# Designs tried in a protein design run: peptides against a protein of PDB entry 3B8E. Part 222

Target 1, 230 residues: chain A of PDB entry 3B8E
Amino acid sequence: PFLIFIIANIPLPLGTVTILCIDLGTDMVPAISLAYEQAESDIMKRQPRNPKTDKLVNEQLISMAYGQIGMIQALGGFFTYFVILAENGFLPIHLLGLRVNWDDRWINDVEDSYGQQWTYEQRKIVEFTCHTPFFVTIVVVQWADLVICKTRRNSVFQQGMKNKILIFGLFEETALAAFLSYCPGMGVALRMYPLKPTWWFCAFPYSLLIFVYDEVRKLIIRRRPGGWVE

## One batch from the design tools (peptide; made by RFdiffusion4, then SolubleMPNN)

Design b1_p29_3_s3 (from b1_p29_3, 23 letters changed)
Fold by OpenDDE base, seed 2:
Structure b1_p29_3_s3 (fold): chain B 230 residues (1-230), chain A 29 residues (1-29)
Amino acid sequence: as target 1 above (230 residues)
Amino acid sequence: KKELEELLKKFKEEILKKAKKLVEELLRS
């Protein structure tokens, strides 16, 4: 998910430990829950065919779902990252290639998009201010993605929230997000400064768009089986 | 159910292996 940061050479939005917390703490349980729900749905719909081919199909489905979720999460995180940096004077176009100068401790005159000079310390404060909202955005996007990924063809309203493991995963990732965002010392330990509650809502419009898009997609698939949208 | 549990176990193991590899890469960086 962070390959774009390497390619674009922009300031790093998340610390390595925070990335680890996302991958292990927020992605693992939801991914397992999706794997369970997909496998359960496939077992219920398919008579036992060749167990090797069915396992391979399920592994591919899980891998694709996980990969797609990761991409959407990254997009949501990037959106929040760019919003925060833009609010602090750094427009997205200005961030391209800026990482080298951004991370250089000896450069104290990095200009923003408005010609304001930023010291190394000021830049790091802004960077660390991005970490927590980026993480929270990933969690909020995960809520939407996990809900929409329950079915390929059915609406969320048709299948409902029957997967207890998924619900548990949502609570776990939310609790972890709250802990990392508000626990004293996380700013020093994880470079995650405390988050204002208002920033939790910044991802909601994006999550809603994804949800609406996916429901529309699923509606089209249901009305036109085998269409190009599938 | 047993096949599903085995699949979930394998998936968990693969995720944990990838996570360990990621941790090792992160610790080296």
Scores: peptide ipSAE 0.016, ipTM 0.260, DockQ to the pose 0.015
Fold by OpenDDE base, seed 4:
Structure b1_p29_3_s3 (fold): chain B 230 residues (1-230), chain A 29 residues (1-29)
Amino acid sequence: as target 1 above (230 residues)
Amino acid sequence: KKELEELLKKFKEEILKKAKKLVEELLRS
């Protein structure tokens, strides 16, 4: 998120403290859970031919899965960010390069995509309105991603949700998201304004798309063992 | 089981190291 903020010069989609909460609070337990599930799946289903090489392969698989999940989460968050800003009159194309004027407190006539002028205060309200939904979107995407990434080859329906650490991680991140979204004072302290319940569902179409994509991918892998998708 | 526990421990340590580095970067920004 922060890299795209710098590169695209868009308004800040997520506060630094919120990013920290994601990285330390929400991502750590799920990542450990994913590592556990992958290691368990690999150890239980494959007799380790060589513990050293199999360990390296597992570490690579975990790192690749983590990188993919992080990328998908970022895409989901940015999707929600762009939806909210578009609903407030700022189309994605218009946001490119807007940061300088957006963050300038002396400019009170920043135009949206429809020619509406926004004061600095109004812009900051919209910016802070994006922070909470962005965070919640990441959490909702994590629900799907963690379930999907449980196995490379098996469908979620075949593998089930037996990992207690995963379930705990999902509850923990959801509880944290609820706390940050609805606790009084978070708007001032963390620049996270209260979230409308409808925004919890904003990520669902995206999560569903990822779910379908991954199930199709797994289906292809099962039908063509040793293919390029593996 | 022991190898799995060691793998998990190493992974936890790597995540913690990355988290600490991120916190340090955030505190410097």
Scores: peptide ipSAE 0.015, ipTM 0.246, DockQ to the pose 0.015
Fold by OpenDDE base, seed 5:
Structure b1_p29_3_s3 (fold): chain B 230 residues (1-230), chain A 29 residues (1-29)
Amino acid sequence: as target 1 above (230 residues)
Amino acid sequence: KKELEELLKKFKEEILKKAKKLVEELLRS
């Protein structure tokens, strides 16, 4: 998200506080859950294969999966960001290169895609209105990620949701998202304005996409062990 | 509240400067 912000010179889609909440609040429990699951999976697979090669393959699989899932998460967040800005009169094409004028406090006449002028304060309200939905989008997409991470090679439907740490992570992320979205004063303290409940559903297509993608990936791995998808 | 906002603003600016520098270095590389 931050790299796209720099490259495209668009208004900041995700605040520093939101990034910290993702890294410290939402990503930590999944990472711990994965570490435990990998340890359990490695214990179960210990019998016939060379431990050094299996660890390397496992680390590569995890890094690739996280990279791909992270890209889909970012796409989901940006989709939500662009929808919110479009609803406020800023079409995606108009946002390209707008950051310089957007962040300038002395420019109070930044035009939207429809010729409406926006003050600095109004622009910052819209920017901060994007932070919470972006965060919530990441959390909703992470639900799918957490569910798919529970199974390395098997379908989620086959293993079920037996990992209590994973379930705890889902509740923690959801509770944190709800707290940051609806707790009074978060708009002022964290610049995360209250989210309309309807925005929670904006990320669901991306969560479904991650779920389908991972099931397809696992299906390919099962059919072609040692393929380029591993 | 104002101090926290200023701290957050400074932190944002520092991160942005570092990230810009990194991107510029990557593009020059």
Scores: peptide ipSAE 0.000, ipTM 0.220, DockQ to the pose 0.025; fails the geometry check
Fold by OpenDDE base, seed 3:
Structure b1_p29_3_s3 (fold): chain B 230 residues (1-230), chain A 29 residues (1-29)
Amino acid sequence: as target 1 above (230 residues)
Amino acid sequence: KKELEELLKKFKEEILKKAKKLVEELLRS
């Protein structure tokens, strides 16, 4: 998210503190849960391979998996961000390069895509209105990603939801999202304004698409081991 | 502000690295 903010020079889609809350609060427990589950699956099936090469391969595979998950989460968040700004009169094409004028408190006549002028205060309200649903979108996408990452080759339906740590991680992420979205004072402290309940559901189609895509990918891998889809 | 954002990015990367290491240690245990 932050890299796209710098490259595209758009208004900040997600606050730095909120990014830290995602990284520390939502990613840690899921990462631990995936570690335990892979350990349990690998302990059952693998004879001790060369510990140096297997460690490097595992580190690369984990790094690639988390990198891909992070990109998917960012795409979901940016989709929500652009939808909210478009609903408030700022089309995605108009946001390109707008950051300099957007963040200038002395410019009170920034025009939207329809010629409406926005004061600095009004722009900041819209910006902060995007932070909460962006965060919630990431959490909802993480639900799907956690379920997907539970297995490399097996369907989620075959392994089931037996990992208590994974289930706990899902509840923790949801509780954190609810706390940050609705707790009094979070709007001032974290620049996260209260979220309309309808925005929780905006990410669900995206999460479902990712889930279906991964199940299809896993099905192809099972049918064609060693194919280009791995 | 930019320096703080870079610092936070570095901190994020370090936390992710530590989390990955913890995950690897848990996988070995």
Scores: peptide ipSAE 0.000, ipTM 0.242, DockQ to the pose 0.025

Design b1_p29_3_s4 (from b1_p29_3, 24 letters changed)
Fold by OpenDDE base, seed 3:
Structure b1_p29_3_s4 (fold): chain B 230 residues (1-230), chain A 29 residues (1-29)
Amino acid sequence: as target 1 above (230 residues)
Amino acid sequence: KEELEKKLEEFKKKILEKALELIEELLRN
C-alpha cells in the first residue's frame, strides 16, 4: 500500500501504525501455521527436514506468507479505499497527485470530483474513515488467502482444516480487527474511526473470488503438472 | 522514496522472521 501511496501521490490509504499492526499482529501466527501445516502427498517424497537443525520457518515460507498474501491484501484494501473516497466525492482519477494539496493544512478549498470544497479537517476525517475499513478488508481477504496458502496443488478440501494454529490465527486476527475497530480511543491513537458493520461484508465477494480462483488453479495444476499456471 | 520503502519492507520481513522464531521456540516448550 505504501508503494502506491508514494508512486501515485494519493491520500494515505492506511496509517503506518495500522500497517505495523497487520505485519506484527495478524501475519505472524498465520505464517507459523503454514510452517506446521501437514505436507501435501506430492511433497512428502522430499527429504524430511531435521526438526532440531532445520528451522520450520524458512525464507521460502516467509516469502510466500508475507509477500504473496500482502499483495492480495493490498488489492482488496485499495478497492475498499477507492469505494469510500468515491462515496465521499473523490473519484479514483481525481486522487492522483492530490496528496500534496490534501496534506497541506493551509489549503482549505480542495475540490472533489463534483466541485465541492473540502477543508483540511474534513479531508482528514475522510482519510481516517478509510483506515478502519481498509484494515478490516485486509483481514477478511487474509482469511481466504491463508486457507488457500495451506497447499500448492491439493484442494483445501482434500488437505483439510486440522491445523489448530491456523484456526487460532484466524481467530486472533479477527479479534485484533474488532479491538482496533471498536475499542475506545483507537480513533485518536491509531487514526481508525469506528467501523460500520456493513464494511465487514464489503470484502467477502473479493475473498470468495480469490478462493474460487485458487481452487480452479489448483485443479488445473493437478490435471496438468508443470503447466504455466503453477 | 521507493528505495526507502523497499528497505522498510525488508526490515519488517526480518522482524517477522525473528518473531516467528520466538513463537516457534515457545511452542516447542
Scores: peptide ipSAE 0.000, ipTM 0.244, DockQ to the pose 0.022
Fold by OpenDDE base, seed 5:
Structure b1_p29_3_s4 (fold): chain B 230 residues (1-230), chain A 29 residues (1-29)
Amino acid sequence: as target 1 above (230 residues)
Amino acid sequence: KEELEKKLEEFKKKILEKALELIEELLRN
């Protein structure tokens, strides 16, 4: 998100504090939960031919999968961001290169896509209005990530929701998202304005996309063991 | 593995340094 902010010169979609909340509050518990995840039954049944090389390949494949999932998460967040800004009069194309004028406190007549002028304060309100939905979108998408992380090769439907720590992580991140979204003072303290409940649903298509992606990936792995998709 | 981790850390450090440089350049402007 931050790299796209710099490259595209768009208004900041996600605040630094929110990023920290994701990293420390949302991602940490899942990461810990994965450390306690029971080894997949298929991993335990296969003796590694070469423990060193097979472990390295496995780590690379996991890293690639997480990278792809992370891209989908980012896309989901940016989609929500662009929808909110579009609803406020800023079309995605108009946001490109707008950052310089957007962040300038002395420019109080930044025009939206419809010619409406926005003061600095108004722009910052809209910007901060995007932070919470972006965060919530990431959390909702992470629900799918957490669920799919339980298995490497097996379907989620086959493995089930056995890891209580992972389930706790889902509730924890959701509770954190709700707290940050609706607790009074978060707009001032964290630059996260209250979120309309309807925006929680904006991420669901991306969550579904991750589920479908992972199930397809796992299906390919099961059908073609030793492929580059593993 | 240790060499790869070192390279990854060095790469992360380089990216961070470049990001910081870019931020500084943006702030100076």
Scores: peptide ipSAE 0.000, ipTM 0.219, DockQ to the pose 0.016
Fold by OpenDDE base, seed 4:
Structure b1_p29_3_s4 (fold): chain B 230 residues (1-230), chain A 29 residues (1-29)
Amino acid sequence: as target 1 above (230 residues)
Amino acid sequence: KEELEKKLEEFKKKILEKALELIEELLRN
């Protein structure tokens, strides 16, 4: 999120404190849950042909998969951000390069895509309105990510949801998202204004995309053992 | 592949460094 903020010079989609809450609060418990996760049944049954090369190949494939999933997560967050700003009159193309004027408190006539003028206070309200949905989008996308990270080759339907720690992590992330979204004072403390319940669903297409992507990847691995997609 | 991985790691490192710099800047403001 932050990289696109710098590169595109768009208004900040997610506050730094909120990013820290994601990194420390939401990602830590899932990471621990994955560390304690039972070995995938197909990994345990497969004798390594060459422990060094197979380990290296697996590490490369894992790194690629995590990189791709992280990219899809970021895209999901930005999609939600752009949808909210578009609903408030700022089309994505208009946001490019707008950051300098957006953050200037002395400019009170920043125009949206429809010629509506926005005061600094109004702009900050819409910015902070984007923070919560962006965060919630990441959490919802992480649901799919955590579920798919359970397995490398087996379908989620084959492996099942046996890890209680993972389920707890999902609950914790959701509870944290709900707390940050609806607790009074979070708008002042974390620059996260209350979220309309409908915005929770904005991330679902991306969660589904991650799920489909991973299932297709796993299907390819199963059909072509030893392929580069593995 | 090794060169691509090295470039990717360098890119990740640069991203992390920029993120840290920004966090430091945000903590200063």
Scores: peptide ipSAE 0.000, ipTM 0.245, DockQ to the pose 0.019; fails the geometry check
Fold by OpenDDE base, seed 2:
Structure b1_p29_3_s4 (fold): chain B 230 residues (1-230), chain A 29 residues (1-29)
Amino acid sequence: as target 1 above (230 residues)
Amino acid sequence: KEELEKKLEEFKKKILEKALELIEELLRN
């Protein structure tokens, strides 16, 4: 998220403190749960035929999986961000390069895509309105990811929700998301304004897409073991 | 692959530096 913010020079979609809260609070328990599940999975039971190459391949596969998942999470967050800004009159194309004027407190006449002028305070309210749903979108996408990453080859339907650590991680992430979204003072402390409950559902299509994508990926892996999709 | 990892590490470092700069700017403000 921060990279696209820098590259596209758009208004900040997610506060730095909130990013740190995600990295420390939401990603740690899932990562631990995945580490435990990997230890239980047949991937670790296969004695590496070549311990040096197989460790490197496994680290690469893990890194690629985490990288791909992180990209999908970021895309989901950015989609929600662009939808909210578009609903407030800022089309995605108009946001490109707007950051400099957006963040300038002395410019009170920043125009939206429809020619409406926005004060600095109004712009910051809209920006902070985007932070919470961006975060919630990441959490909702992480639900799908955690469920998906439970197994490398088996479908979620085959393995079920047997991992108690995963369930705990999902609960913790949800509780953290609810706390950060609705606790009084979070708007001041983290610049996360309260989220309308309807915005929780905006991420569901992406979670479903990730779910379908992973089930298709797993299906391909099952049909073509050793293929390029692994 | 090593070049890509090096680029990724450099990129991570740049992101971290910019994040730190932003944090410092937020703390100064």
Scores: peptide ipSAE 0.000, ipTM 0.258, DockQ to the pose 0.018; fails the geometry check

Design b1_p29_4_s1 (from b1_p29_4, 24 letters changed)
Fold by OpenDDE base, seed 5:
Structure b1_p29_4_s1 (fold): chain B 230 residues (1-230), chain A 29 residues (1-29)
Amino acid sequence: as target 1 above (230 residues)
Amino acid sequence: SELFKEVLEKMEELLKKQIEELLEKLKKE
């Protein structure tokens, strides 16, 4: 998100506070949950593999969890960001290169895509209005990520939600998202303006996509053991 | 792992396309 902010020169979609909340609030518990994840039933029934191979598998799982899934999360967040800005009159194409004028306190006549002029204060309200939905989008997508990370080969439907730490993580991140979104004063203290409840659902298609994809991946792994999918 | 990587990359591409399509729709408004 921050890299795209720099490259595209768009208004900041995610504040530092929200980044910290993701790193310390939402990602920490999942990371711990993975350390205490129960061995899969298929692994438990097998003889110990080569320790070097198992290490490589763990490194790959970590790389997938933090790398590519993170990119999908970012895409979901940016989708929400662009929708909110569009609802406020700023079409995505108009946001490109707008950062310089957007962040200038002395420019109080920044025009939206419809010719409406926005003061600095108004622009910052809109910017901060995007922070909470972006964060919530990440949380909602992380629901799927956490669930899929619980298993390597088994379907979530087969193994179930046995890891209490993972379940706790899901509730914790959701509670944090709700707190940051609806607690009075968060708009002033954390620059996270209240989120309409409907925006919680904006990320659901992405969450579902991740979930479906991972289930398909696992299905392929089960059908073709030792294939290039592993 | 390689397949998963490839599929994730493909998903990213699809999501990018969806975003682009949405952006195009928004431009028409």
Scores: peptide ipSAE 0.000, ipTM 0.225, DockQ to the pose 0.300; fails the geometry check
Fold by OpenDDE base, seed 1:
Formats: sequence, C-alpha cells, structure tokens
Structure b1_p29_4_s1 (fold): chain B 230 residues (1-230), chain A 29 residues (1-29)
Amino acid sequence: as target 1 above (230 residues)
Amino acid sequence: SELFKEVLEKMEELLKKQIEELLEKLKKE
C-alpha cells in the first residue's frame, strides 16, 4: 500500500499508525496460529525426498504463494479505498497525482471528478475515513488467508475448521478490528473513523476470490504433480 | 505507469457501473 502511494502519488490510503496496528496486532496472532497448524499439516510431515533441492523448492513456492496472496490482499484494500473515494466524488483516475494538492493546507478548492470543491479539512476527513475500511478489508481477507494456509495440497473442505488456535486468532483479529473501528477516540488517536457495518462486507468478494484461487491452485497441484505450480 | 493507468481506468469504469446500478435501485425504491 505504501509503495503504491509513492508510485501513484495518490492520497494516503492507510495511515502509519494503522500500518503499525496491522503489523503488530493482526499479523502476530495469525502467524502464531499458522505456526501451530504447520506442525499438523503435510508441509512439516512430508520428509523431503532430497533435503537440499526439495527444501529450496518448498521455500520458493511458499514465498510465491504468500506473495500472491499479499498482492490479492493489497488489491482488496485498494478496491475499498477507491470505492469510498468514488462515493465521495473522487474517481480513481482523478486521484493520480493529486497528493501534492491534497496535502496542501493552503489549497481549499481541490475539485473532485464532478467539479465539487473540497476544503483541506474535508479532504482529510475523507482520507481518514478510508483508513478504517482499508484496515477492515485487510482483516477480512486475512480470514481467508488463515483458512487457506492450513494445508498446501488439501482442500479447505477436506481439512475443516478444527484448529482452536486458528479460531482464536480469527476472533482476536476481528475484535481488534472492531475496537479500532468503533472505540471512541480512535479517529483522533489512530485517524480511524467509525465505519458503517456494511463496509465489512466489501472485502467478502476478495476473500472468496482468494478461496477460489487457492482451491484452483491446489486442484492443479493435485492433478499435475511436479508441474510449474509445485 | 501505463499499465497502472489502464488498471485504474478499468476500475473507474467498474465503479461507475456499480454506482449507476445502485442509483437505479435507489430510484426504484
């Protein structure tokens, strides 16, 4: 998200404090949950046939899978960001290069895509309104990621939701998201304004996409063992 | 940069369509 912000020169979609909350709060418990699940999954139980080559291949594949999931997660966050800004009159194309004028306190007549003028204060409210749904989108997408990462080859439908640690991680992440989204003072402290409950559902299509992607990937791996996807 | 612009243009078109569909639903209610 931060790299795209720099490259595209768009208004900041995610605040620094929100990023820290993601890195320290939302990623830690899921990572612990996954570490415990990996002990139960085929990833650790299957002895590498060749410890040197198979380990390297597995590490590369895991890295690629996490990289791809991370890309889908980022796309989901950006989609939510663009939806909110579009609802407020700022279309995605209009946001390109707008950062300089957006962040200038002395420019109070920044026009949206429909010719409406926005004051600096109004723009910052809209910007901060995007932080919470971006965060929530990441959390909802991480639900899918946590469920998917249970196994490398088995379908989610085959393994089920038996891991209590995973369930706890999902609840903790959701509780943190709810706290940051709705607790009084978070708008000032974290630049996270309260969300309408409907915004929680904006990430669901992306969560579904991740599930479909992973199931298709696993299906390909099962049908073509030793293929380029392995 | 060109690929990114193309992606943003496509996203804009999709968003416009979604907004129009939502507005049409709101007009019918």
Scores: peptide ipSAE 0.011, ipTM 0.230, DockQ to the pose 0.121
Fold by OpenDDE base, seed 3:
Structure b1_p29_4_s1 (fold): chain B 230 residues (1-230), chain A 29 residues (1-29)
Amino acid sequence: as target 1 above (230 residues)
Amino acid sequence: SELFKEVLEKMEELLKKQIEELLEKLKKE
């Protein structure tokens, strides 16, 4: 998300403080949970042929898989961002290159796609209105990511949800999202204005997409061990 | 490497700006 912000020079879709909350608050517990996850029976039985090359290949494959999931996650967030801005009069094409004028507090006549002028304060309200839904979208997509990360080859249905730490991670992430979205003062402190409950559901299709994608990927891996899809 | 450095620098700038704005708002309340 931040890279697209820099490249496209659009208004910031997610605040830096909110990014830190994701990195420190939502990713830490899931990462710990994965360290305590039960190893797959097939992984434990397979002896590495070449410890150096097999480890490197596995690390690259994991990195690529997480990179792809991260891209889908970012797309979900940006979709929510563009919908909210469009509802407020800023079409996606109009946002390109707008950042310089958007962030200038002395420019109080920035026009939207319909010719309406927006003050600096009004623009910042709209920007901060996008931060919360973007964050919540990321959290909802991370639910699927956290669940699928339990296994490399086995289906989530085969491995089960026995890890209590993983379940706690899902709860903690959801509770943090709710706290940041609805706690008084978070609009000032973290630039996260209150979220309409309906926006929680906007991310579900993307969460489902990631889940289906990973299950299909794992199914292919099970049917064709050592294939390029690993 | 250059892109990574540029991203980090920009993140630091934006973080500082947000902190300053937060402090200004807290002073007005």
Scores: peptide ipSAE 0.007, ipTM 0.227, DockQ to the pose 0.023
Fold by OpenDDE base, seed 2:
Structure b1_p29_4_s1 (fold): chain B 230 residues (1-230), chain A 29 residues (1-29)
Amino acid sequence: as target 1 above (230 residues)
Amino acid sequence: SELFKEVLEKMEELLKKQIEELLEKLKKE
């Protein structure tokens, strides 16, 4: 998220403190859940032909998987961010390079894509209105990611949700999202304004798409083991 | 390497600014 923010010079989609809360609160339990998940019986039953190369390949595969998941989460968050800003009159193309004027307290006539002028206070309200939905979108996407990461090759429907740690992680993330979104003072402390309940559902189509994509990927891997889709 | 340093510096600046703003708000309460 910060890389895109710096490169595109767009208004800040998510506060740095909120990102730290995501890193510490939402990623830790999923990582622990994945660490305690018994590696798929098929991966463990394959005796490493070469322990050195197989460890390196496994580390690379894990790094790629985490990198892809993180990228998908970021894309989901940015999608929600751009939708909210577009609904408030700021189209994505207009946001490019706008950061300098957006963050300037002395400029009170920043125009949106429709020629409406926005004061600094109004701009910051819109910016902070984006923070909570961005975070919630990440959490909702993480639900799908946690479910799909349980298995590398097998369908979620085949193995089921038997991992109690995974279920606990999903509840913890949801509880944290609810706390950060609705607890009094979070708007001041984390610049996360209260989220309308309807925005929780905005990420669901995206989570469904990720789920379908992963099931299709797993289906392809099962049909063509060792293919480029791994 | 330079891009990574710039990102880190920008993150640190943003963090410092947010912490300072929070501290100022806490001092006014």
Scores: peptide ipSAE 0.006, ipTM 0.228, DockQ to the pose 0.021; fails the geometry check

